Peptides against a protein of PDB entry 5VJI. Designs and how they scored, part 61

Target 1, 62 residues: chain A of PDB entry 5VJI
Amino acid sequence: NTLVVLHKSGLLEITLKTKELIRQNQATQAELDQLKEQTQMFIEATKSRAPQAWAKLQASLT

## One batch from the design tools (peptide; made by RFdiffusion4, then SolubleMPNN)

Design b2_p26_3_s3 (from b2_p26_3, 19 letters changed)
Fold by OpenDDE base, seed 1:
Structure b2_p26_3_s3 (fold): chain B 62 residues (1-62), chain A 26 residues (1-26)
Amino acid sequence: as target 1 above (62 residues)
Amino acid sequence: SAEIEKLLAQLQATKEELQRRMQELA
């Protein structure tokens, strides 16, 4: 039984922990991407001085 | 990160253990 072998070797625990770390990494990356997007919207808002750009930024922050 | 390094160390230990067991079966 492969599962039994993995468990006894300790590889299962490592694998599960690795999967959890990958999940956390993905979540962090998503937050980073959102921040990057918000930063870009902020830059655009400051350049355009258009209310629409600020509205877009505000919408992203909610 | 420290957590990743810990996992790498564990993987190395597991690899070595599996090798030992493989040698015992041979």
Scores: peptide ipSAE 0.050, ipTM 0.593, DockQ to the pose 0.027
Fold by OpenDDE base, seed 5:
Structure b2_p26_3_s3 (fold): chain B 62 residues (1-62), chain A 26 residues (1-26)
Amino acid sequence: as target 1 above (62 residues)
Amino acid sequence: SAEIEKLLAQLQATKEELQRRMQELA
């Protein structure tokens, strides 16, 4: 069957590894986006005299 | 990354092997 052929050829392993790499990339990108957002909130907090800006940042870190 | 490059190398090797097998069947 097709599964046996894919396994013997090595394509199955490559496909599964590729899917895993995509998953890891997505997870890393999500963390990066979160960091970018937190960085922006930090910048805004430093520019603001409003305590709520710092509260917003604090909430994002939880 | 090194991991992606390794994967691509494996894919290339597999492709070449499949081509060889196809030629043998012809």
Scores: peptide ipSAE 0.045, ipTM 0.578, DockQ to the pose 0.027
Fold by OpenDDE base, seed 4:
Structure b2_p26_3_s3 (fold): chain B 62 residues (1-62), chain A 26 residues (1-26)
Amino acid sequence: as target 1 above (62 residues)
Amino acid sequence: SAEIEKLLAQLQATKEELQRRMQELA
């Protein structure tokens, strides 16, 4: 039984932990990307003085 | 990250254990 062998060797635990770390990293990266995008929209809004740009930023914050 | 370092250490230990077991079966 492959599962039993993986469990006894400790590889299963390591694999599951690695997958969880990858998931957490991806979640953190997504939050960071969102913040970067919001920052960019803020910059564009200040540059353009267009209400549409501010509306876009406001929508992203909701 | 301390957690990542711990995981790497565990991977290394597991690798070494698997190698020992492979040698015993050879």
Scores: peptide ipSAE 0.047, ipTM 0.587, DockQ to the pose 0.027
Fold by OpenDDE base, seed 2:
Structure b2_p26_3_s3 (fold): chain B 62 residues (1-62), chain A 26 residues (1-26)
Amino acid sequence: as target 1 above (62 residues)
Amino acid sequence: SAEIEKLLAQLQATKEELQRRMQELA
């Protein structure tokens, strides 16, 4: 049984753990990208007296 | 990442174990 062999060798556990790490990495990267975008909008808002810049930032935080 | 390094180490160990078992079956 291939599944039994994979389990006993530890490869199954490694595979499942790898999949989970990839998922977590993707989620973290998405959050990081969002933060970077929000940071840029914040910078632009601080440089501008235009209310629309702040409105754009507010919208991104909701 | 410490977790990734651990995973790589486990993968290497598994690979070596599989190779040993293959040799035993040959």
Scores: peptide ipSAE 0.056, ipTM 0.601, DockQ to the pose 0.028

Design b2_p26_4_s1
Fold by OpenDDE base, seed 4:
Structure b2_p26_4_s1 (fold): chain B 62 residues (1-62), chain A 26 residues (1-26)
Amino acid sequence: as target 1 above (62 residues)
Amino acid sequence: DAAAKEKKRQEGLQLLEQIEEEKKKL
């Protein structure tokens, strides 16, 4: 049983932990990208003073 | 029992298959 061998060697736990760390890193990166986009929309809204730019920012925060 | 051991073996194989499929996406 390959699973038993991986478990006994500790490699299964390392593999599962590595997968979880990759998933968490991807989630954190997506949150950072969203924050960067929201920051850019805020900068654009402050520059343009256009109601549409503020509406776009508001939609991103809901 | 033998049935419980076989069930755990199948669950382990499914987990490995999932690990292998995720590894292909990296």
Scores: peptide ipSAE 0.074, ipTM 0.613, DockQ to the pose 0.012
Fold by OpenDDE base, seed 2:
Structure b2_p26_4_s1 (fold): chain B 62 residues (1-62), chain A 26 residues (1-26)
Amino acid sequence: as target 1 above (62 residues)
Amino acid sequence: DAAAKEKKRQEGLQLLEQIEEEKKKL
């Protein structure tokens, strides 16, 4: 059948691998976005001597 | 024949099950 032919051709493997790479890319992008936010909170905490800005940063790292 | 057609159907269902199990890991 067509499905078996697609499997034997490697096309299904490529499809599954592509989906995994997309998932991994999305996870890495989420980590990058979190790091950008944490960097902004760090900049704000360094500008503000207020304990609340440091507490906000600490909460984001836990 | 009908037996060869049924065999191809079963092979397709088994492959689909494998794809579905791999999709759960993604």
Scores: peptide ipSAE 0.080, ipTM 0.604, DockQ to the pose 0.009
Fold by OpenDDE base, seed 1:
Structure b2_p26_4_s1 (fold): chain B 62 residues (1-62), chain A 26 residues (1-26)
Amino acid sequence: as target 1 above (62 residues)
Amino acid sequence: DAAAKEKKRQEGLQLLEQIEEEKKKL
């Protein structure tokens, strides 16, 4: 039984753990990308001093 | 028995196929 061999070798556990780590990495990357976008909007708002740029930043934080 | 072992082998192969298909999506 291949499943039993993989379980006994630890490869099944490694495979499942790898899937979970990738899922967690994807979630963390999405949060990081959102923070990067918010940071960029903050930089643009501070440079332009335009009310519209601050409104965009505020909308992204809600 | 041999039939129960074969059933468990097939269940294991199906699980591996699912794991492999999920790995292709990553």
Scores: peptide ipSAE 0.073, ipTM 0.601, DockQ to the pose 0.011
Fold by OpenDDE base, seed 5:
Structure b2_p26_4_s1 (fold): chain B 62 residues (1-62), chain A 26 residues (1-26)
Amino acid sequence: as target 1 above (62 residues)
Amino acid sequence: DAAAKEKKRQEGLQLLEQIEEEKKKL
């Protein structure tokens, strides 16, 4: 059975683990991008005298 | 041998079940 041979070689496990690592990397990158956006909103809020910039930051954190 | 062929088929089905369970964790 070719499928059994592929499993015994470890290649199927490596493939599944690689797919999981790609998924986790994508999720972590999305969280990082969100944090970068929130950081930018914070920087803009500190430079602004407008209360709307702080309201926008608050909305992004909820 | 038909029995040996059937054994290999069953081994393949069991392996697929294991792969499907691992795929649910992705």
Scores: peptide ipSAE 0.080, ipTM 0.608, DockQ to the pose 0.009

Design b2_p26_4_s2
Fold by OpenDDE base, seed 1:
Structure b2_p26_4_s2 (fold): chain B 62 residues (1-62), chain A 26 residues (1-26)
Amino acid sequence: as target 1 above (62 residues)
Amino acid sequence: SAAELEKKRQELEQLLEQIEKQKQQL
């Protein structure tokens, strides 16, 4: 059957590994995007004397 | 066919390599 062929060919393993690597890549990208956003909020809070910018930064860190 | 399946395996292996490369760039 098709599943046996996919398993024996190694394609099933490669497909599963691909899915895991995509997941890991997406997670790492999300962490990077979060850090970029936090950095931007920090820059804005430093440039502004507005308490709201610091409150926004604090909210992002909780 | 078996040849088409092997081609798809190679495409997936190349994709895995590219994904790993992208992960290392983050």
Scores: peptide ipSAE 0.053, ipTM 0.530, DockQ to the pose 0.018
Fold by OpenDDE base, seed 5:
Structure b2_p26_4_s2 (fold): chain B 62 residues (1-62), chain A 26 residues (1-26)
Amino acid sequence: as target 1 above (62 residues)
Amino acid sequence: SAAELEKKRQELEQLLEQIEKQKQQL
């Protein structure tokens, strides 16, 4: 049975761990990208002093 | 073969290490 061979060899555990690490990496990357975008909107808001730029930043946080 | 299976284990272990390293650098 292929599943028994995968289990006994440790490949099943490695495969499952790989899947979880990929998922966690994707989640962390998405949070980082969101923070980068929010940082850019903050920079633009501070430059423009315009209420519209602050409204855009506020919308990104909610 | 048993040798091919062991080679695949090593390849996946190296991939896991690389993924973990990338995650810590974000």
Scores: peptide ipSAE 0.047, ipTM 0.522, DockQ to the pose 0.017
Fold by OpenDDE base, seed 3:
Structure b2_p26_4_s2 (fold): chain B 62 residues (1-62), chain A 26 residues (1-26)
Amino acid sequence: as target 1 above (62 residues)
Amino acid sequence: SAAELEKKRQELEQLLEQIEKQKQQL
């Protein structure tokens, strides 16, 4: 059957490994996007002229 | 055919290499 042929050719193993690598790539990309968002929030906080915002930022860094 | 399956195997191996390279660049 097709599954046996795919297994014997090594194509099944490569397909499964590809699916896993795609999943891992997507997870890493999501972490990178989160870090980019956090960096943007930090930049906006540093642009704030509100004394209370600076106090909150300072508290978050301790 | 066996030749078509070998071609598809090579295409997937190249895709795996590209995915791994992209992962290392993140």
Scores: peptide ipSAE 0.054, ipTM 0.537, DockQ to the pose 0.017
Fold by OpenDDE base, seed 4:
Structure b2_p26_4_s2 (fold): chain B 62 residues (1-62), chain A 26 residues (1-26)
Amino acid sequence: as target 1 above (62 residues)
Amino acid sequence: SAAELEKKRQELEQLLEQIEKQKQQL
């Protein structure tokens, strides 16, 4: 049985850990992308000096 | 073989280390 061989060799544990690290990497990348987007919105709001841009930023933070 | 399994284990351990390094850079 392949599963038994993988378990006994430790490769199953490593495979599962790899999957978890990939998931965590993807989650961290999504958080980073969100922060980049929020930073860009903040920069644009500061450049425009328009009350509407600040209102949009405030709405995104609440 | 046992040698092939050990080689694959080492390859996966190196991959895990690389993934962890990338995670720490984010």
Scores: peptide ipSAE 0.050, ipTM 0.529, DockQ to the pose 0.017

Design b2_p26_4_s4
Fold by OpenDDE base, seed 5:
Structure b2_p26_4_s4 (fold): chain B 62 residues (1-62), chain A 26 residues (1-26)
Amino acid sequence: as target 1 above (62 residues)
Amino acid sequence: SAAARAAKQKELEQLLAQIEKQKKEL
């Protein structure tokens, strides 16, 4: 069958590894985007003496 | 039949050639 042929050719291994790398890249990108958002909230909280900005930052860290 | 076996063999060879091409492009 096609799956056996893919396995014997080595293409199955390459495909599975590529899928895993894509998954890891997406996870890392999501963490980076979250950190950027948290950094922006931290900047706003430091500029403002308003407790609302600190409350928003605290909520984002949980 | 012998003709059906020959046809399947040719199909398999074509699939293998396509897979080898894709492997080289990755």
Scores: peptide ipSAE 0.049, ipTM 0.597, DockQ to the pose 0.009
Fold by OpenDDE base, seed 2:
Structure b2_p26_4_s4 (fold): chain B 62 residues (1-62), chain A 26 residues (1-26)
Amino acid sequence: as target 1 above (62 residues)
Amino acid sequence: SAAARAAKQKELEQLLAQIEKQKKEL
């Protein structure tokens, strides 16, 4: 069957590894975007005298 | 034609070489 052929050719392993790398890339990108957002909130908090800006930052870190 | 079959064989060999290259990079 097709699955056996894909396994024996090594293409199944490549396909599964590629899918995992895509997943990891997406997860890493999400973490990076979160860090960028937290950095922006930090910058806004430093420019603001409003306690709410610091509270917003604190909430994002939990 | 024989020339067309030879061309397809070469194309297949190139594809297999590309797959092996990708395998080494993963």
Scores: peptide ipSAE 0.032, ipTM 0.457, DockQ to the pose 0.011
Fold by OpenDDE base, seed 3:
Structure b2_p26_4_s4 (fold): chain B 62 residues (1-62), chain A 26 residues (1-26)
Amino acid sequence: as target 1 above (62 residues)
Amino acid sequence: SAAARAAKQKELEQLLAQIEKQKKEL
């Protein structure tokens, strides 16, 4: 039985772990992208005299 | 055929052995 072999070999565990790692990687990447965007808005706000740039940054940090 | 089934079983066993090796390296 292939399913029994997969279970006993730990392949099912590896498959589930791989799926979880992919999920975690996607979540971490999203957080990283958000941080990059916030950093860019911060840089733009520091260069700008426009209150809207600071308001945009403030909104992103909430 | 029986030979084809045996070949696929052997292929699966080899794949499982390789996965177990990789698992130990993690």
Scores: peptide ipSAE 0.046, ipTM 0.583, DockQ to the pose 0.011
Fold by OpenDDE base, seed 4:
Structure b2_p26_4_s4 (fold): chain B 62 residues (1-62), chain A 26 residues (1-26)
Amino acid sequence: as target 1 above (62 residues)
Amino acid sequence: SAAARAAKQKELEQLLAQIEKQKKEL
């Protein structure tokens, strides 16, 4: 069975680990993108004295 | 044929063994 051979060779483990690392990388990238967006909203909130800009930022954090 | 399938199975196992060797060298 090919699956048994893949398992015994460790290639299955490598494949599964690689898939997990890709997933984690994607999750981390999403968090980074969110932080970048929040940073931009913070910059805009500091530039603008408009309460709506701060409300937008606060909504993104909660 | 069964013989051809067995030959391909052996080839696959050899390739996997080579990959495992390379993995251990990293």
Scores: peptide ipSAE 0.050, ipTM 0.626, DockQ to the pose 0.010

Design b2_p26_5_s3 (from b2_p26_5, 13 letters changed)
Fold by OpenDDE base, seed 5:
Structure b2_p26_5_s3 (fold): chain B 62 residues (1-62), chain A 26 residues (1-26)
Amino acid sequence: as target 1 above (62 residues)
Amino acid sequence: SAAELEKKKKELEQLLEQIEEQKKKL
């Protein structure tokens, strides 16, 4: 059957590995986006004398 | 036979569609 052919050719392994790499890339991108947002809140907190900016940063880290 | 070849082609197309659908869910 088609699955057996894909397995024997190694194409199935490549496909599964590619799917996993896509998943990992998406997870890493989400973490990066979160870090960027936290960095922005930190920058705003350092520029502002308003306690609210620090409270927002603290909430994001919890 | 030609009929067997066409059947295998359809099976392959269905598998490729399933792979693409799974990629969209990631």
Scores: peptide ipSAE 0.039, ipTM 0.564, DockQ to the pose 0.011
Fold by OpenDDE base, seed 4:
Structure b2_p26_5_s3 (fold): chain B 62 residues (1-62), chain A 26 residues (1-26)
Amino acid sequence: as target 1 above (62 residues)
Amino acid sequence: SAAELEKKKKELEQLLEQIEEQKKKL
């Protein structure tokens, strides 16, 4: 059985750990991208006196 | 083969190290 061989070799554990690390990396990247987007909206809101830019920023923080 | 699995294990261990290093840069 291939699964038994993968388990006994330790490759299954490494594969599962790799998948988990990829997932965690993607989650952290998504949080960073969200912060970057919020920062960009803040910069745009400070440059623009338009209420619409502040409304977009407020919506992103909720 | 057992040798092929050990090779893949080392490759995945290297990948894990690379992923951890990338996480520190985020």
Scores: peptide ipSAE 0.042, ipTM 0.530, DockQ to the pose 0.018
Fold by OpenDDE base, seed 2:
Structure b2_p26_5_s3 (fold): chain B 62 residues (1-62), chain A 26 residues (1-26)
Amino acid sequence: as target 1 above (62 residues)
Amino acid sequence: SAAELEKKKKELEQLLEQIEEQKKKL
């Protein structure tokens, strides 16, 4: 069957690995986006004495 | 049969399309 052919050719392994890499890439991208947002909130908090900016930053770290 | 071969050909084409689509997301 098609599954056996894909397994023997190595294409199944490549496909499964590709799916896993996509998943990992998505997770890493989400972490990066979160870090960017936190960095921006930190910059804004340093520019302002407004307690709200620091509160937003603190909330993002929880 | 000829019908079985055509079916398998179509299945392989679909798999290739899926692989190419996954590659674009990388």
Scores: peptide ipSAE 0.047, ipTM 0.519, DockQ to the pose 0.011
Fold by OpenDDE base, seed 3:
Structure b2_p26_5_s3 (fold): chain B 62 residues (1-62), chain A 26 residues (1-26)
Amino acid sequence: as target 1 above (62 residues)
Amino acid sequence: SAAELEKKKKELEQLLEQIEEQKKKL
């Protein structure tokens, strides 16, 4: 079957590794996007000096 | 058979297409 051919050729290992790398990249990208959002809220909090902006930032960190 | 080999080739091509489609989601 196809699975046996993929295993014997080494393509199964490459495919599984590729899938794992894609998953890790997506997870890292999500963390980066969250950090970017938190950074923006921090910048806004420092500019406005409004208690509400600091409260919003604190809520995002928990 | 030649027909079986062609079928397996198409299955591998579909797998490659799926990998490329997943890469586009990054």
Scores: peptide ipSAE 0.046, ipTM 0.538, DockQ to the pose 0.012

Design b2_p26_6_s3 (from b2_p26_6, 20 letters changed)
Fold by OpenDDE base, seed 1:
Structure b2_p26_6_s3 (fold): chain B 62 residues (1-62), chain A 26 residues (1-26)
Amino acid sequence: as target 1 above (62 residues)
Amino acid sequence: SELEELLKQNQALKEETQKELEKLKA
């Protein structure tokens, strides 16, 4: 069957590994995006005297 | 592989961003 052929060719292993690498990359990218957002909020908070900007940053860090 | 390299790059950028953020907070 198709599954056996994929196993013998090594394509199944490659596919599964690729899926896992994509998942890991997405997770790491999400964390990176969060840090970028937090950095931006910090910059905006330092520029603004508005308590809302600091409250927003605090909420993101908790 | 390309995906492994992308993951490695993302990790490096994550660490760099974290360091800069900590410097700003200090």
Scores: peptide ipSAE 0.024, ipTM 0.392, DockQ to the pose 0.095
Fold by OpenDDE base, seed 5:
Structure b2_p26_6_s3 (fold): chain B 62 residues (1-62), chain A 26 residues (1-26)
Amino acid sequence: as target 1 above (62 residues)
Amino acid sequence: SELEELLKQNQALKEETQKELEKLKA
């Protein structure tokens, strides 16, 4: 059957590994985006005298 | 990379398979 052929040809392994790499890349990108957002909130908090900015930052870190 | 290694292995397998097929056709 098709699955057996894919396995024996090595294509299945490549496909599964590719999917895993994509997953890891997406996870890393998500973490990076979160860090960027947190950094922006930190910058705004340091510029602002309003406690609301710090509260917003704190909420993002929890 | 890991993907490149897999691709290399796949290529080797393809070449081996082709070689075997040629033997059968001869």
Scores: peptide ipSAE 0.040, ipTM 0.534, DockQ to the pose 0.020
Fold by OpenDDE base, seed 2:
Parts: structure tokens; C-alpha cells; sequence
Structure b2_p26_6_s3 (fold): chain B 62 residues (1-62), chain A 26 residues (1-26)
């Protein structure tokens, strides 16, 4: 059957490894995006000197 | 592989961003 053919050809292993790498990349990218957003909020808080900006930053970190 | 390289690049960027954030807090 198709599954046996995929396994014997090595394509199943490649496909599963590719899916795992994509998952890891997406997870790492999500963490990076979060850090970028936190950095931006910190920069804005330091520029505005407004209590609301600091409260927003603190909420994102906790 | 390409995916492994992308993961490596993401990790490097993550570390760089974290480093810059810590410098801002210092």
C-alpha cells in the first residue's frame, strides 16, 4: 500500500522530519516575535514616560 | 538542510533580540 511504499522509499522519514523542523521553526519564530514586541513596548515606554505605557509593558512580561 | 539553517538563523535572531532587550533594561 501507499504507506509501505513511502516508508521503504524513505520519503515518510523525510516528510516527518520536515514537519518537525517546520514546527520547531514556527515555535522559535513565535518566541522571537514576542521578544520583538516586548522590546518595542519597552522603547515606547522609555520615550513616552507615560505610566500607561509602563503598565502595558509590565502586563506583557508577567 | 534549508530548514535546519532557518532554525539556526531564528535562534541567532532570538538571542540577539534578548541581548538588546537586556541592554535597554540595564
Amino acid sequence: as target 1 above (62 residues)
Amino acid sequence: SELEELLKQNQALKEETQKELEKLKA
Scores: peptide ipSAE 0.024, ipTM 0.389, DockQ to the pose 0.095
Fold by OpenDDE base, seed 4:
Structure b2_p26_6_s3 (fold): chain B 62 residues (1-62), chain A 26 residues (1-26)
Amino acid sequence: as target 1 above (62 residues)
Amino acid sequence: SELEELLKQNQALKEETQKELEKLKA
């Protein structure tokens, strides 16, 4: 069957590894985006001096 | 591989972002 052919050819392993790497990349990117957002909130908090901005930052760190 | 390199790049960017955040807090 098709699955056996894919396995024996090595393509199944490549496909599964590729999917896993994509997943890991997405997870890493999400963490990076979170850090960027936290940095931006910190910058905004320092600029505005508004309590709600600091509260928003604090919430992001919890 | 390309995907492994992308992961490596993301890790570097995470570290850079973290450093900048720490500098900003200082």
Scores: peptide ipSAE 0.022, ipTM 0.387, DockQ to the pose 0.095

Design b2_p26_6_s4 (from b2_p26_6, 19 letters changed)
Fold by OpenDDE base, seed 3:
Structure b2_p26_6_s4 (fold): chain B 62 residues (1-62), chain A 26 residues (1-26)
Amino acid sequence: as target 1 above (62 residues)
Amino acid sequence: SELEQLLAQLQATKEETQEKLKELEA
């Protein structure tokens, strides 16, 4: 069947590896987005000098 | 996530297929 053919050809392994790489890329992007958000909160905290802004930043780091 | 679920399903199917192939090759 198709699955057996894909397995024997190596295409299944490539497909699974590709899916895993996509997953890893998405995870890395999420981490990057989180860092961006934290950076933005830091910038805003420095601008406002308001304790609530620092509290928000601190909460994001925990 | 949906992607992780799909990957898990594919991996499970792959493993099942490998077992069947081993049985045929034995």
Scores: peptide ipSAE 0.055, ipTM 0.658, DockQ to the pose 0.023
Fold by OpenDDE base, seed 2:
Structure b2_p26_6_s4 (fold): chain B 62 residues (1-62), chain A 26 residues (1-26)
Amino acid sequence: as target 1 above (62 residues)
Amino acid sequence: SELEQLLAQLQATKEETQEKLKELEA
């Protein structure tokens, strides 16, 4: 069947590995986006003495 | 009916294939 052919050709292994790499990349990207957002909130908090900015930053870190 | 049996068979094949893929991903 198709699955056996894909397995024997090595394409299945490549496909599964690619899927896993995509998953890992997506997870890393999500962490990066979160860090970027936290960095921006930190910058805004340092520019302002408003408690709201610090509260927003604190909420993002929990 | 024959159509329902065919659909059930296709569903079973799909599930078996997905199970084998999951085993290879582990």
Scores: peptide ipSAE 0.031, ipTM 0.519, DockQ to the pose 0.014
Fold by OpenDDE base, seed 4:
Structure b2_p26_6_s4 (fold): chain B 62 residues (1-62), chain A 26 residues (1-26)
Amino acid sequence: as target 1 above (62 residues)
Amino acid sequence: SELEQLLAQLQATKEETQEKLKELEA
């Protein structure tokens, strides 16, 4: 069947590895986006002097 | 056999894909 052919050809392994790399890339991007958001919250907290802004930042870090 | 031919044909695609995979891993 198709699965056996893909496995024997090595394409299944490549496909699975590619999917894993995509997943890892997405996870890394999510972490980067989170860091960017936290940085923005830090900037806003320093500008506002509002306790709620610092609370929001702290909540994002925990 | 037809299966062997298919596997042989996929070998070229496999090698090309492996090269692209290495680029993704870098």
Scores: peptide ipSAE 0.042, ipTM 0.549, DockQ to the pose 0.019
Fold by OpenDDE base, seed 1:
Structure b2_p26_6_s4 (fold): chain B 62 residues (1-62), chain A 26 residues (1-26)
Amino acid sequence: as target 1 above (62 residues)
Amino acid sequence: SELEQLLAQLQATKEETQEKLKELEA
């Protein structure tokens, strides 16, 4: 049985751990990207002083 | 092994990303 072989060899554990690490990394990266985007919107809002820029920032925070 | 190296790399990348996130939040 392939599943049994994978389990006994340790590859199943490695595969599952890899999947979990990928998931966690993707989640963290998404949060980082969101923060970067929010920071950029804040910078642009302060520079342009345009109300729509602040509206965009507020929308992103909710 | 290659798989162990991959896991280590993924873990390092995750930690680095988390560090950068914390730096931006600080």
Scores: peptide ipSAE 0.022, ipTM 0.415, DockQ to the pose 0.040

